# Ledger of designs, part 4: peptides against a protein of PDB entry 3LCN

Target 1, 96 residues: chain A of PDB entry 3LCN
Amino acid sequence: QYTENLKVIVAEKLAGIPNFNEDIKYVAEYIVLLIVNGGTVESVVDELASLFDSVSRDTLANVVQTAFFALEALQQGESAENIVSKIRMMNAQSLG

## One batch from the design tools (peptide; aimed at target 1 E29 L33 N37; failed a check: near_copy:native)

Design b2_p27_4_s2 (made by RFdiffusion4, then SolubleMPNN; its pose is not in this set)
Amino acid sequence: MSKEERKKKIEEKIEELKKKLEEKKKK

Design b2_p27_4_s3 (made by RFdiffusion4, then SolubleMPNN; its pose is not in this set)
Amino acid sequence: MSKEERLKLIKKKIEELKKKLEEKKKE

Design b2_p27_7_s2 (made by RFdiffusion4, then SolubleMPNN; its pose is not in this set)
Amino acid sequence: EEITMEIKNEKDKELKKKIEELKKKLE

Design b2_p27_7_s3 (made by RFdiffusion4, then SolubleMPNN; its pose is not in this set)
Amino acid sequence: MEIKMKINNEKDKELKEKIEELRKKLE

Design b2_p27_7_s4 (made by RFdiffusion4, then SolubleMPNN; its pose is not in this set)
Amino acid sequence: KEIKMEIKNERDKELKEKIEELRKKLE

Design b2_p27_8 (made by RFdiffusion4)
Pose (drawn by RFdiffusion4):
Structure b2_p27_8 (pose): chain A 96 residues (1-96), chain P 27 residues (1-27)
Amino acid sequence: as target 1 above (96 residues)
Amino acid sequence: AREERLKRQEELREYFLKKKEEREEEE
């Protein structure tokens, strides 16, 4: 199963949203459950937009799309640690 | 297992809506 890994990956992506004052672990769990229960990028983004009005639609879509891409990479055998490393790099905008 | 996931998903949704309402009342 990839659910536990996906939650850690989604939490790392959420940590990169500036001024996102929310309980990241619960938001990550919510996003993962929506995807596991058959959600699409649109349906998940729409659900998140009603809950988190301050965040732009493009930012939310970015988080959800990352979750779908990460699930595919896990199914393709990429380790969760490597995926988290790429997200940290994207969040920091630095190769360092 | 699907019913447990949906129950947990609803609990989280209600938690987020309660927290959103509290912020609106404070403002």

Design b2_p27_8_s1 (made by RFdiffusion4, then SolubleMPNN; from b2_p27_8, 15 letters changed)
Amino acid sequence: SMEERKKKLEELRKKFEEKRKEKKLLE

Design b2_p27_8_s2 (made by RFdiffusion4, then SolubleMPNN; from b2_p27_8, 12 letters changed)
Amino acid sequence: EREEREKRLEELRKKFEEEREKKEELE

## One batch from the design tools (peptide; aimed at target 1 E47)

Design b2_p28_1_s1 (made by RFdiffusion4, then SolubleMPNN; failed a check: near_copy:native; its pose is not in this set)
Amino acid sequence: MEEEERKEKEEFEKKIEEIRKEFLEKIS

Design b2_p28_2_s1 (made by RFdiffusion4, then SolubleMPNN; its pose is not in this set)
Fold by OpenDDE base, seed 5:
Structure b2_p28_2_s1 (fold): chain B 96 residues (1-96), chain A 28 residues (1-28)
Amino acid sequence: as target 1 above (96 residues)
Amino acid sequence: SALILKRPDMNKEKEEIIKKKIKELKAK
């Protein structure tokens, strides 16, 4: 029910990863699908780590945790626009 | 202006893996 907004949110988060040479749209879709199919933070991180060995596990964990928090925020009534704005700000400040 | 040529996608194989996984999850 929140999948489309969550895809946009996750894509914004992925866009903040430096030197990430992957199709952000497809990676975001994959992450969301893993989550809505019962994935946990740990299981989704494990899956992504197996695919993206050039990205640190901590970076992947940050992306996945953000996705879960965003989903919770959406469920609690926060707008996708507000969540995206917050992520953009965090991306601009990222040291990773 | 300079002509920009697209180089082979070094992550094409990985992309195809992800696409396959996406299709599998959508089939559930």
Scores: peptide ipSAE 0.540, ipTM 0.815, DockQ to the pose 0.225
OpenDDE base, seeds 1, 2, 3, 4: peptide ipSAE 0.519, 0.518, 0.517, 0.521; ipTM 0.810, 0.813, 0.812, 0.811; seed 2 fails the geometry check

Design b2_p28_2_s4 (made by RFdiffusion4, then SolubleMPNN; failed a check: near_copy:native; its pose is not in this set)
Amino acid sequence: SSLILKREDANEEKKKKIEKKIEELKKK

Design b2_p28_5_s1 (made by RFdiffusion4, then SolubleMPNN; failed a check: near_copy:native; its pose is not in this set)
Amino acid sequence: SMEERKKKLEELKKKFKEERKKRKELEE

Design b2_p28_5_s2 (made by RFdiffusion4, then SolubleMPNN; failed a check: near_copy:native; its pose is not in this set)
Amino acid sequence: DKKERQERLEELKKKFEEEREKRKLEEE

Design b2_p28_6 (made by RFdiffusion4; failed a check: near_copy:native)
Pose (drawn by RFdiffusion4):
Structure b2_p28_6 (pose): chain A 96 residues (1-96), chain P 28 residues (1-28)
Amino acid sequence: as target 1 above (96 residues)
Amino acid sequence: EEEEEREERLALLKEKIEELKEELEEKE
């Protein structure tokens, strides 16, 4: 199963949203459950947009799309640690 | 006021998580 890994990956992505003052672990769990229950990028983004009005639609879509791409990479055998490392790099905008 | 809104959103979010868990258990 990939659910536990996907929660950690989504939490790392959420940590990169500036001034996102929410309980990251619960938001990650919510996103992962919506995707596991058959959600699409649109349906998950729409649900998040009603909950988090301060965050732009493009930012939310970016988080959700990352979750779908990460699930595919996990199914393709990429380690969760490597995926988290790429997200940290994207969040920091630095190769360092 | 902003803190109260965040507490209410978190409580709502936890309820929605429980509903999704129950739906997933029924499908399994």

Design b2_p28_6_s2 (made by RFdiffusion4, then SolubleMPNN; from b2_p28_6, 9 letters changed; failed a check: near_copy:native)
Amino acid sequence: SEEKKRKEKLEKLKKKIEELKEKLEEKE

Design b2_p28_6_s3 (made by RFdiffusion4, then SolubleMPNN; from b2_p28_6, 10 letters changed; failed a check: near_copy:native)
Amino acid sequence: SMEEERKKKLEELKKKIEELKKKLEEKE

Design b2_p28_6_s4 (made by RFdiffusion4, then SolubleMPNN; from b2_p28_6, 11 letters changed; failed a check: near_copy:native)
Amino acid sequence: SSAEERKKKLEELKKKIEELKKKLEEKE

Design b2_p28_7_s1 (made by RFdiffusion4, then SolubleMPNN; failed a check: near_copy:native; its pose is not in this set)
Amino acid sequence: MLPEFLKSASEEDLKKIEELRRKILERR

Design b2_p28_7_s2 (made by RFdiffusion4, then SolubleMPNN; failed a check: near_copy:native; its pose is not in this set)
Amino acid sequence: MLPKFLENASEEDLKKIEELRKKIKEKR

## One batch from the design tools (peptide; made by RFdiffusion4, then SolubleMPNN; aimed at target 1 Y30; failed a check: near_copy:native; its pose is not in this set)

Design b2_p29_4_s1
Amino acid sequence: SSSELEKKLEEMKKKAEENREKKLKELLE

Design b2_p29_6_s1
Amino acid sequence: LKEKIEELRKKLEERRKKQEELERLLELL

Design b2_p29_6_s4
Amino acid sequence: LEKKIKELKEKIEKRVKEKKEKELKEKLE

Design b2_p29_7_s1
Amino acid sequence: SIKPHVAKPSEELEKKIKELKEKILKRRS

Design b2_p29_7_s3
Amino acid sequence: MIKPHKAKPSEELKKKIEKLREKIKKERE

Design b2_p29_7_s4
Amino acid sequence: SIKPFEAKPSEELEKKIEELKKKIKERRA

## One batch from the design tools (peptide; aimed at target 1 L34 N37; failed a check: near_copy:native)

Design b2_p30_3_s2 (made by RFdiffusion4, then SolubleMPNN; its pose is not in this set)
Amino acid sequence: SSSKRKELEEKIKELKKKIEEERKKKKLLE

Design b2_p30_3_s3 (made by RFdiffusion4, then SolubleMPNN; its pose is not in this set)
Amino acid sequence: SSSKKEELKKKIEELKKKIKEELEKKKKLE

Design b2_p30_3_s4 (made by RFdiffusion4, then SolubleMPNN; its pose is not in this set)
Amino acid sequence: SSKKKEELEKKIKELKEKIEKELKKKKELE

Design b2_p30_5 (made by RFdiffusion4)
Pose (drawn by RFdiffusion4):
Structure b2_p30_5 (pose): chain A 96 residues (1-96), chain P 30 residues (1-30)
Amino acid sequence: as target 1 above (96 residues)
Amino acid sequence: EEEEEKEKEEREKRIAELKEKIEEEREEKE
């Protein structure tokens, strides 16, 4: 199963949203459950937009799309640690 | 098929609980 890894990956992505004052762990779990239960990028983004009005739609879509791409990479055998490392790099906008 | 339906119901119930928890926490902030 990839659910536990996907939650850690989504939480790392959420940690990069500035001024996102929310319980990251629970938002990550919520996103992962919506995807496991058959959600699409649109349905998950729409559900998140009603909950988090301060965050732009493009930012939310970015988080959800990352979750879907990461699930595919996990199924393709990429380690969760490597995926988290790429997200940290994207969040910091630095090769360092 | 019955196990899959039970698991789906558990996921929906958990999603609903989480949504209510997020909403209550956001209302307390306001």

Design b2_p30_5_s1 (made by RFdiffusion4, then SolubleMPNN; from b2_p30_5, 9 letters changed)
Amino acid sequence: MEEEKKRKEELEKKIKELKEKIEEERKKKK

Design b2_p30_5_s3 (made by RFdiffusion4, then SolubleMPNN; from b2_p30_5, 13 letters changed)
Amino acid sequence: SSLEEKKKKELEKKIEELKKKIKEELEKKK

Design b2_p30_5_s4 (made by RFdiffusion4, then SolubleMPNN; from b2_p30_5, 12 letters changed)
Amino acid sequence: SEEEKRKKEELKKKIEELKKKIEERRKKKE

Design b2_p30_8 (made by RFdiffusion4)
Pose (drawn by RFdiffusion4):
Structure b2_p30_8 (pose): chain A 96 residues (1-96), chain P 30 residues (1-30)
Amino acid sequence: as target 1 above (96 residues)
Amino acid sequence: TEEEEEEREERLALLKEKIEELKEELEEKE
């Protein structure tokens, strides 16, 4: 199963949203459950937009799309640690 | 502010309820 790994991956992505003052672990769990229950990028983004009005639609779509791409990479055998590393790099905008 | 903190607490409580509903739906599908 990939659910536990995907939650950690989504939490790392959420940690990169500036001034996102929410409980990251619960938002990540919510996003993962919506995807596991058959959600699409659109349906998950729409659900998040009603909950988090301060965050732009493009930012939310970016988080959800990352969740779908990460699930595919996990199914393709990429380790969760490597995926988290790439997200940390994207969040920091630095190769360092 | 105080109002913004109350709104965050209410959204978190709502979010936990939505998580439980999704867990129940997933259990029924399994």

Design b2_p30_8_s1 (made by RFdiffusion4, then SolubleMPNN; from b2_p30_8, 11 letters changed)
Amino acid sequence: SAEEEKKRKEKLKKLKEKIEELKKKLKEKE

Design b2_p30_8_s2 (made by RFdiffusion4, then SolubleMPNN; from b2_p30_8, 12 letters changed)
Amino acid sequence: SSEEKKKREEKLKELKKKIEELKKKLKEKE

